# Peptides against a protein of PDB entry 6MBK: the designs that were tried, part 91

Target 1, 240 residues: chain A of PDB entry 6MBK
Amino acid sequence: GFEMVNFKEEGFGLRATRDIKAEELFLWVPRKLLMTVESAKNSVLGPLYSQDRILQAMGNIALAFHLLCERASPNSFWQPYIQTLPSEYDTPLYFEEDEVRYLQSTQAIHDVFSQYKNTARQYAYFYKVIQTHPHANKLPLKDSFTYEDYRWAVSSVMTRQNQIPTEDGSRVTLALIPLWDMCNHTNGLITTGYNLEDDRCECVALQDFRAGEQIYIFYGTRSNAEFVIHSGFFFDNNSH

## One batch from the design tools (peptide; made by RFdiffusion4, then SolubleMPNN)

Design b2_p10_3_s3 (from b2_p10_3, 5 letters changed)
Fold by OpenDDE base, seed 1:
Structure b2_p10_3_s3 (fold): chain B 240 residues (1-240), chain A 10 residues (1-10)
Amino acid sequence: as target 1 above (240 residues)
Amino acid sequence: SLFPISLYLP
């Protein structure tokens, strides 16, 4: 149905290997392949997670550390996915001095400064935790945890996190969705949902794609992307 | 695209 391709300016994306019709289910990702707060809890990070109130309170930070731990683990199941992630992002944490200076005349500057401040504080906190906490000794990032590492992980999660249901559908949790998040963006509607019966993310085609064409999806607001628990798919202009 | 989230220390 599709293959991974490097599209110059767009970077990695998915290309159709056959004709795909609009609304056709062409892509699904089982829960076991997702990077979730639960997989973080079940990883080498689990013991620290169980003892740190911030990791417990902030699922996005838990995912960031999960991502860092897996990146630092040569035999990680997610290495193929992690290696496809950008090395840098267009997030505020990567803004250059000129961009920040330009934003000084806008309301956005307050958000940028807040994000910088919060991220720096988080890094400082977790640097100390990693250096001193007994359960941090087994973390593969124990001797290599820089601000650049943290900035990258936070930005990766910021741009790619999604809300999915728990296995029982009673709650919502956060997930990175490998393979699916390789689709590049186009204007349209959200065509991805979570199928609880089959316990998988499902993506239907936004439009017809011919063999050899790049497959695009509508990102909406990924950080706020909420999968439809009961209906599976949500087709609305709402990015929620 | 930019997908900002709020980061904070509890």
Scores: peptide ipSAE 0.024, ipTM 0.648, DockQ to the pose 0.055
Fold by OpenDDE base, seed 5:
Structure b2_p10_3_s3 (fold): chain B 240 residues (1-240), chain A 10 residues (1-10)
Amino acid sequence: as target 1 above (240 residues)
Amino acid sequence: SLFPISLYLP
């Protein structure tokens, strides 16, 4: 019902290959295909995860390291997904001096500085962990863990992380959702949820899409300031 | 796509 296409200006997105009606379930992603905190725990990162309090406490960082480990693994199941991710981002962690100067006139500057400081501190911490912790020895990033690597992974997670239920539905966890996260944004309503019975993410069409049209979803309610902080862009048609 | 979302429980 859809295909991956590289659109001008928007990058990769999904295009309908047939007519899709509003509210039609056109896309689903089973849990087993997601990159989650749980899949991180069950990966080569698992031993280190079990011993590091920060990885345990901060699921976003666990996902970042999961991405880095899988990216460094040529046989990773998620290689096709990871290869679709940008190599760089337009997020604050990548801002040049002029972009930072522009933000000085906005309330976002304090959050940008905080994000930068926190990311740098995390990198310094984990660099030491990777160099010294016994359970880090078998990580594919052991001898190649740069700030650029960490910045990329953190930015990837920051722009793409989602809250989903745990398998038993008792709690929430964090996930990257391959295929689904290729949909570009438009104004509207959230049309994605998690089906616990079938253990999958489900996305229904926001509107009718004709064959050949790009399929858009609504990313959720965010201010433009939040879009800048989390995604590095403004949305003119944003209701906030 | 470049934005996080929370998926809601049914």
Scores: peptide ipSAE 0.026, ipTM 0.674, DockQ to the pose 0.140
Fold by OpenDDE base, seed 2:
Structure b2_p10_3_s3 (fold): chain B 240 residues (1-240), chain A 10 residues (1-10)
Amino acid sequence: as target 1 above (240 residues)
Amino acid sequence: SLFPISLYLP
């Protein structure tokens, strides 16, 4: 029903290969395909995760390190996904000097500086951990962990992380959702949720899409995406 | 689209 395409101005996105109707379930991603805090625990990062309180407390950082470890692993299941990620982002961590100078006249400068400082402190902390902790020895990034690596991974997670339920539905966890997150953004309503019975992320079409058209979704608050759990999807066609 | 979030050490 769809294919990945590199669009000139928007980068990678999904294009319909057939007509898709509004509210049609056109895309689903099983839990086993997601990059989650749980998959991080079950990876080469697991031993370090079990010993580091910051990784345990901050699922987004756990995902960032999971992403870096998998990127550095040539046989990683997620290599095809990782290769589609941007190499740079328009996040504050990538702002040029002129952009920062412009922001000095605004209130946003305080948030930018805070993000710079926090990210730098995190990098310094984990650089030391990776160099000294016994459970870091098997990490593929052991001898190659730069600030550039870290800011890329943090920015990737910052822009793509989602909240999903745990397998039993009792709690929430964080996930990157391959394939689904290739959809570019448009205005509308959230059309994505998690189906616990089938243990998969499900996306229904925001509108009708014809064969050959790019498929867009509404991200909402993507970095803290609220998925519908146990309630199903209800959409008002007039709200689109 | 980008949706930046704040990162804090605990």
Scores: peptide ipSAE 0.024, ipTM 0.662, DockQ to the pose 0.056
Fold by OpenDDE base, seed 3:
Structure b2_p10_3_s3 (fold): chain B 240 residues (1-240), chain A 10 residues (1-10)
Amino acid sequence: as target 1 above (240 residues)
Amino acid sequence: SLFPISLYLP
């Protein structure tokens, strides 16, 4: 048992409502609750996805548009999750002029400029697609698609996307994992994997947590996208 | 910690 709590300095996180022991499976999220490239394909975005090569080639952009479409849909299943997401991020796309100037003395400036350029080009491309493509007419983005919208969605996905297996386990896809991604970080070992038999993400406790303590997970040294697959937690193999 | 993923140019 756990609950969502707003912690001082750390923002939203999960708090234990009972004692949780190390290695105990305390949290699982079924595939049906995930925002995935597949759920994007099955949404109002599906017809456009099927005809746009960039959406097909770049799962992160597909997730970004999926997130925007669902945010603009009052009856979206994911509204409770979307409302927990930050309105702004500490990513390079949100850096002010002074922060960018500070980075000019570092090698990171080239990556920042590249990200700005790429994001701007993507926005310009998709703005045209949304304005001209027949399958875009039914999207809630048709009359409201700003750079700020795109920047937010891209940043949300960039900071929260995870790699998970497809239903048949033959390929890797991208997913946002509601509830689980509320856990804050601590040093340790990766304790989250995907259980294909039960078709769900599973998280075991990194350590003992007492009732009332915040539950932390280890994000690893890799991107969030690499977390699920590269964690080695294909749970099936570690049984014995 | 935020682990940003690279955006590729279309």
Scores: peptide ipSAE 0.026, ipTM 0.656, DockQ to the pose 0.061

Design b2_p10_3_s4 (from b2_p10_3, 6 letters changed)
Fold by OpenDDE base, seed 1:
Structure b2_p10_3_s4 (fold): chain B 240 residues (1-240), chain A 10 residues (1-10)
Amino acid sequence: as target 1 above (240 residues)
Amino acid sequence: MLFPISLYIP
């Protein structure tokens, strides 16, 4: 029903290979394909996770390290997904001086500075952890953990993390959703949910899509400032 | 590029 395509200016996206009707379930991703806090705990990162309070408290950081560990693992199940991720982002962590200067006139500047500070501090902390913690010796990133690596992973998670239910539905957890997160954004309503019975993410079409058209989803109601902070771009037709 | 989303839970 769809295929991955590299679109000009938009990067990778999904293109319909057949006509898709509005509200049609065209895409689903089982839990086993997701990168989650639980999959992080069940990976080579698990022993360190169990001993580090920050990893335990901050699921986004756990996902970032999970992503880095899997990226550094040639035989990782998620290699095909990881290879589709941008190598760089337009998020604040990548802003140049002129971009930061521009943001000084916006309400986002404080959040940008906070991101810089927090990310740098986190990196410094985890660099030490990776170098000194006994359970870090088994990590594939043990001998290669740069700020650029961390910045990339944090930015990847920041732009792509989602809240999904735990298997029993009693709590929420964080997940990266391969394949689904290739959909680019358009204005509309959220059309993605989690089906606990089938244990999968489900996406229904926001509108009719004809064969050959790019499939878009709505990322949620956010201001342009929030888009900058979370994804690094503005959307002209944003309602906020 | 994507945004963090909280999925609808039916």
Scores: peptide ipSAE 0.028, ipTM 0.688, DockQ to the pose 0.130; fails the geometry check
Fold by OpenDDE base, seed 2:
Structure b2_p10_3_s4 (fold): chain B 240 residues (1-240), chain A 10 residues (1-10)
Amino acid sequence: as target 1 above (240 residues)
Amino acid sequence: MLFPISLYIP
């Protein structure tokens, strides 16, 4: 009983269409709907993934390229999801000179510069890979791969990646969780888990929500400094 | 807007 709504100031979120009680299972997302490292391996990116050490070692980068490949694919199953993602982010990779100058007086400046440098290096590396590697020829990125594309994808993954169990529950993997990640953040407790028996992500309501109210979830305990560095925003009611 | 979360196994 919810719908996607574009809220003023907060952007897209979920609104209840009926009364939802605390602890009610109101949202679930089957594994087949997730963008995961495994779905990346099973996509057009698979052959390149199997031969690139960095893609194999860094699941977040694998997800970033998966996201870019699917964005460039008109018939992608995830087009409806991708279209809901922000075109730009308030994360450090998007900071303008004035914002960076402000941060020069803070401890965050070192992390910001590190992100800039690392992201630029990764882009340069993968630009060369895409231009020269035989398995990159089939990628929709072959003729169009800019730093802006990479920055966007990395930022999307950085702000939305989740750890979920593998299908057999033996390990953890990374995933983007469509629909669920439309929920905006509030203070509270973790109310999302993974049900291996039903092979789905499950979210129960943090509190009572009335019809017409926005549904919020708790992303986890983090400091505002971590929010700035990893998410690009402050949460006024954050406990840290 | 979001940040990464680690999901638990119930």
Scores: peptide ipSAE 0.023, ipTM 0.662, DockQ to the pose 0.117
Fold by OpenDDE base, seed 4:
Structure b2_p10_3_s4 (fold): chain B 240 residues (1-240), chain A 10 residues (1-10)
Amino acid sequence: as target 1 above (240 residues)
Amino acid sequence: MLFPISLYIP
């Protein structure tokens, strides 16, 4: 009932191929298609993950490295998804000096500076880990791990991470949701959930969409910048 | 999607 389309000025989005009614389940994504902390653990990153406390403690960083490893892997299952991701982001980690100076007059400045500092420290830490840790030797990014790579991966995760239940429903974990996260934003209500019985992410239509119309979803009440600031690398007892 | 969404978990 939909197709991926590159919309001018909005980037990739979903277009209805038929009429879709409000509240209709038009899109679902099984767990097996998601990039999760679990899939990171089961990837080439797994051995390093099992021995690095920061990767274990910070699922968003685990996802960032998972994303980088898969991007660097030509045969990755997620290559089609990764290729749809922006190469750069309109987020604080990409702000120019003038934008940062403007933020000095706002309440966000301290969070922005903290994010910059934390991201830089994390990069420095993991650069050393990748260079020295035995379980990092087989990572496809071993000889090519730049700050730009890390900034991109971190920003990708910050802007696209979602909480989903574990398979047994006992805990929550983090996931990137391919295809679904291509939907662009509009005002409305949250219409996406996780169906544990069928083990899939489910999205129902926010409104009626006619064939040929772009399908929008509601991300939430906060802006991209606010979400990056509030849901980024701010964890209790962050090592960086 | 440019920012994360909180999914409804049953």
Scores: peptide ipSAE 0.024, ipTM 0.666, DockQ to the pose 0.139
Fold by OpenDDE base, seed 3:
Structure b2_p10_3_s4 (fold): chain B 240 residues (1-240), chain A 10 residues (1-10)
Amino acid sequence: as target 1 above (240 residues)
Amino acid sequence: MLFPISLYIP
């Protein structure tokens, strides 16, 4: 009941192809379609993941490398999704010198510099790992791993990562949610959750949408990572 | 619309 469209001003979004009623389940994404820490572990990255403590400790970095490996793989299942991602971001890692100078008078500068420093250190560490670790030889990024690649990947994950339950619901993991993350934001109530019984992300309509209208969801006042959590890992219509 | 989250190193 929807299609991906490039809207003026908002960029890519979802448009209704039929009338959708409020609270109607119009969009669901099965776990098998998600890019998760688990799918990273099950990919070509798996052997390296199993031996690197930082990848194991930081799921967001694992997702970043998973994204890079899949981007470099022409036969990747996620190529259609990856092609929808921005090539650059309006995040601090992409700020120009003048933008950074403007922030020097604000408290935000400390966070920006911290992010720059941390990202650079991570890159330096993993550059060495990729060059020296035996299990890195099979990675498609072995001979092409630049800071720009890493910056893009971590920025993609930072802006799109979500917390979802593991299959058994006992733990939380990180995921990129294709198709769903194309929805643009409006004011309202959280209408996305995870259905463990059917093992899928589920999104119900915030309001009535007519055929031809853009479908909006409420992101809340938090990051996308927190969005799914606050909607409840178990989507029990807790839109309150 | 995207909402970024901070990166940290352990």
Scores: peptide ipSAE 0.023, ipTM 0.657, DockQ to the pose 0.066

Design b2_p10_4_s1
Fold by OpenDDE base, seed 3:
Structure b2_p10_4_s1 (fold): chain B 240 residues (1-240), chain A 10 residues (1-10)
Amino acid sequence: as target 1 above (240 residues)
Amino acid sequence: SARVIPVLPP
């Protein structure tokens, strides 16, 4: 029903290979294919996770370390997905000095500085943890954990993390959703949900798409500042 | 690619 394509202005996205009708379930992703806090706990990171309060409290950081560990593992189940991720991002953590100076005239500058400070502090903390904690010895990051690694992982999670229900539906957790997260954004309504009975993410079409057209989804209402800080792009048609 | 956190409804 769709294929991954590199579009001229928008980069990678999904293109319909047939006509898709509005509200048609065209894409689903089972839980077993997701990168989640739970899959992080069940990975090589699990022993460290069980002993570190920050990893336990901050699911986004757990996902960041999960990405790093899996990226460093040649036989990782998620290698095909990880290889599709950008090597760099247009998010504030990658801004040059001139870009930061430009933002000084905006309200976003405080959020940028906060993000820099928090990320640097987290890196310093976990660098020490990786060097000293007994359960870190099994991590593929033991001898290679740089700020650039951490910046990439944090940015990957920040731009792609989703809130989904736990397996029993009693709580919420964080997940990266392979394949689905290739869809680019348009204005509209949220058309992605989680089916607990079938234990999968489900996406229905926002509108009719003809064969050969790009398939768009709506990420939700965000300000331009939020897009810059958390997503690394502006949306010119944003009505917020 | 998706770059904003959609909260998936139940």
Scores: peptide ipSAE 0.146, ipTM 0.757, DockQ to the pose 0.198
Fold by OpenDDE base, seed 1:
Structure b2_p10_4_s1 (fold): chain B 240 residues (1-240), chain A 10 residues (1-10)
Amino acid sequence: as target 1 above (240 residues)
Amino acid sequence: SARVIPVLPP
């Protein structure tokens, strides 16, 4: 019912190939297609993950390294997804001198500097880990791990990470959601949840979309990263 | 494509 299209100015998005009605389940993504902390643990990164406290404690960093490892792997299942990701982001880590200078007059400057500092420290730490840790030898990024790589991965995760339930629903974990995260933003309500019974992310249409129209979702205030797990969608007729 | 506003460290 939809196709990926490169829209001018907006980049990639989803376009309806048929009429989609409001509240219609038009998009679902099974867990097996997600890039998760668990998939990271089950990847070539697994051995290192099992021995690095930071990777274990910081799921977002685990996802970042997972993303880098998969990007560096020609046979990665997620190559088609990774190729759709932006090469650069409008995140503080990509701010130019003028943007930083502008922020010097704001309270945000401290957060920006903190993020820069933290990211740089993380890179330095993991660079050493990758160079010295026995379980890093098999990583495809062993000989190709630059700050630019790390910055990109961290920014990719920062802008696209989502909280989803674990398979048993006992806790939450982090995930990148291919295909779904191609949807561009419009004002509205959260229309994405996780169906534990079917073990998939589910997105219902925010409004009617006609064939040929771009399909938008509402990001909210960082709310798209938090699925409505317990209450379901904001639609009365929604069932997980 | 879907992107959220980055969470900045305090």
Scores: peptide ipSAE 0.041, ipTM 0.734, DockQ to the pose 0.051
Fold by OpenDDE base, seed 4:
Structure b2_p10_4_s1 (fold): chain B 240 residues (1-240), chain A 10 residues (1-10)
Amino acid sequence: as target 1 above (240 residues)
Amino acid sequence: SARVIPVLPP
């Protein structure tokens, strides 16, 4: 019912191949296809994860390292997904000096500076961990872990992380959702849920889409500042 | 079913 298309202005997105009605279940992604904190724990990162308090405490960082490890693994199951991710982002970590100067007149500058500082500190910390920790020796990034790598992974997770339930539904965890996260943003309502019985993410159409139209989803209520800081874009039709 | 919610980083 849909296909991946590279749109000129929006980059990769999903296009309907048939008419899709509002509230129609058109897309689902089983848990086994997701990049989750659990899949990170079950990967080559698992031994380090089990011994590093920051990885354990910050699921977003665990996902970032999971993404880096899988990217560096030619035989990774997620290679097809990873190859669809942008090589660079429009997030503050990629801002040029002039872009930062532009934000100096806004309240967003404090969040930008915090993001820079936190990311730099995290990189410095994990650089040392990767160099010294015994369980880091098995990581494919052992001999190649740059700030560029880290800011890419952090930005990828920042722009794409989702909260989903654990398998038993008792807790929440973080996940990257392949294919689904190709949908670009529009105003509306959250139309993605998790079906615990079938153990899958389920997305229903926000509106009617005709064959050939781009399929959009709603990323949630955010300010333009939040879109810039965390999603790397402005949303002109944002009412918040 | 539970919602799948895009989450902002802390």
Scores: peptide ipSAE 0.260, ipTM 0.861, DockQ to the pose 0.122
Fold by OpenDDE base, seed 5:
Structure b2_p10_4_s1 (fold): chain B 240 residues (1-240), chain A 10 residues (1-10)
Amino acid sequence: as target 1 above (240 residues)
Amino acid sequence: SARVIPVLPP
């Protein structure tokens, strides 16, 4: 019912190949296809994860390292997904001096500086961990772990992470949702949920889409400032 | 494609 298309200004998105009706379940992604904290624990990162308190406490960092490990693994199941990710982002961690100067007149500057500081500290910490920890020796990033790598992974997770239920539904965990996260943003309502019975993410159409039209979803209620911080873009028609 | 963090409840 849809196909991946590279749109000129929006990058990759999904285009309908048939007419899709509002509220129609047009897209679902089983848990087994998600990049989750659990899949990170079950990967080559697992031994290090089990011994590092920061990885255990911060699921977003666990996902970032999971993403880096899988990117460095030619046979990774997620290679097709990873190849669709931007190589660079328009998020604060990539801002040039002029962009930072522009933000100095806004409240966002404090968040930008905090992100820079936190990311730099995390990188310094994990650089040492990767160089010295025994369980880091088998990681594909052992000999290639730069700040640029870490910045990319953190930015990828920051812009794409989701909270989903655990398998038993008792808690929430973090996930990247391949295919689904290719949908670009429009104003509306959240139309994605998690079906625990079928153990999958489910997305229903926000509106009618005709064959050949781009399929949009609503990412959530955020201010433009929050969109810049979290997603690196403005949405002029945002209700917040 | 870049997104704000959503919550996907059951």
Scores: peptide ipSAE 0.059, ipTM 0.785, DockQ to the pose 0.213

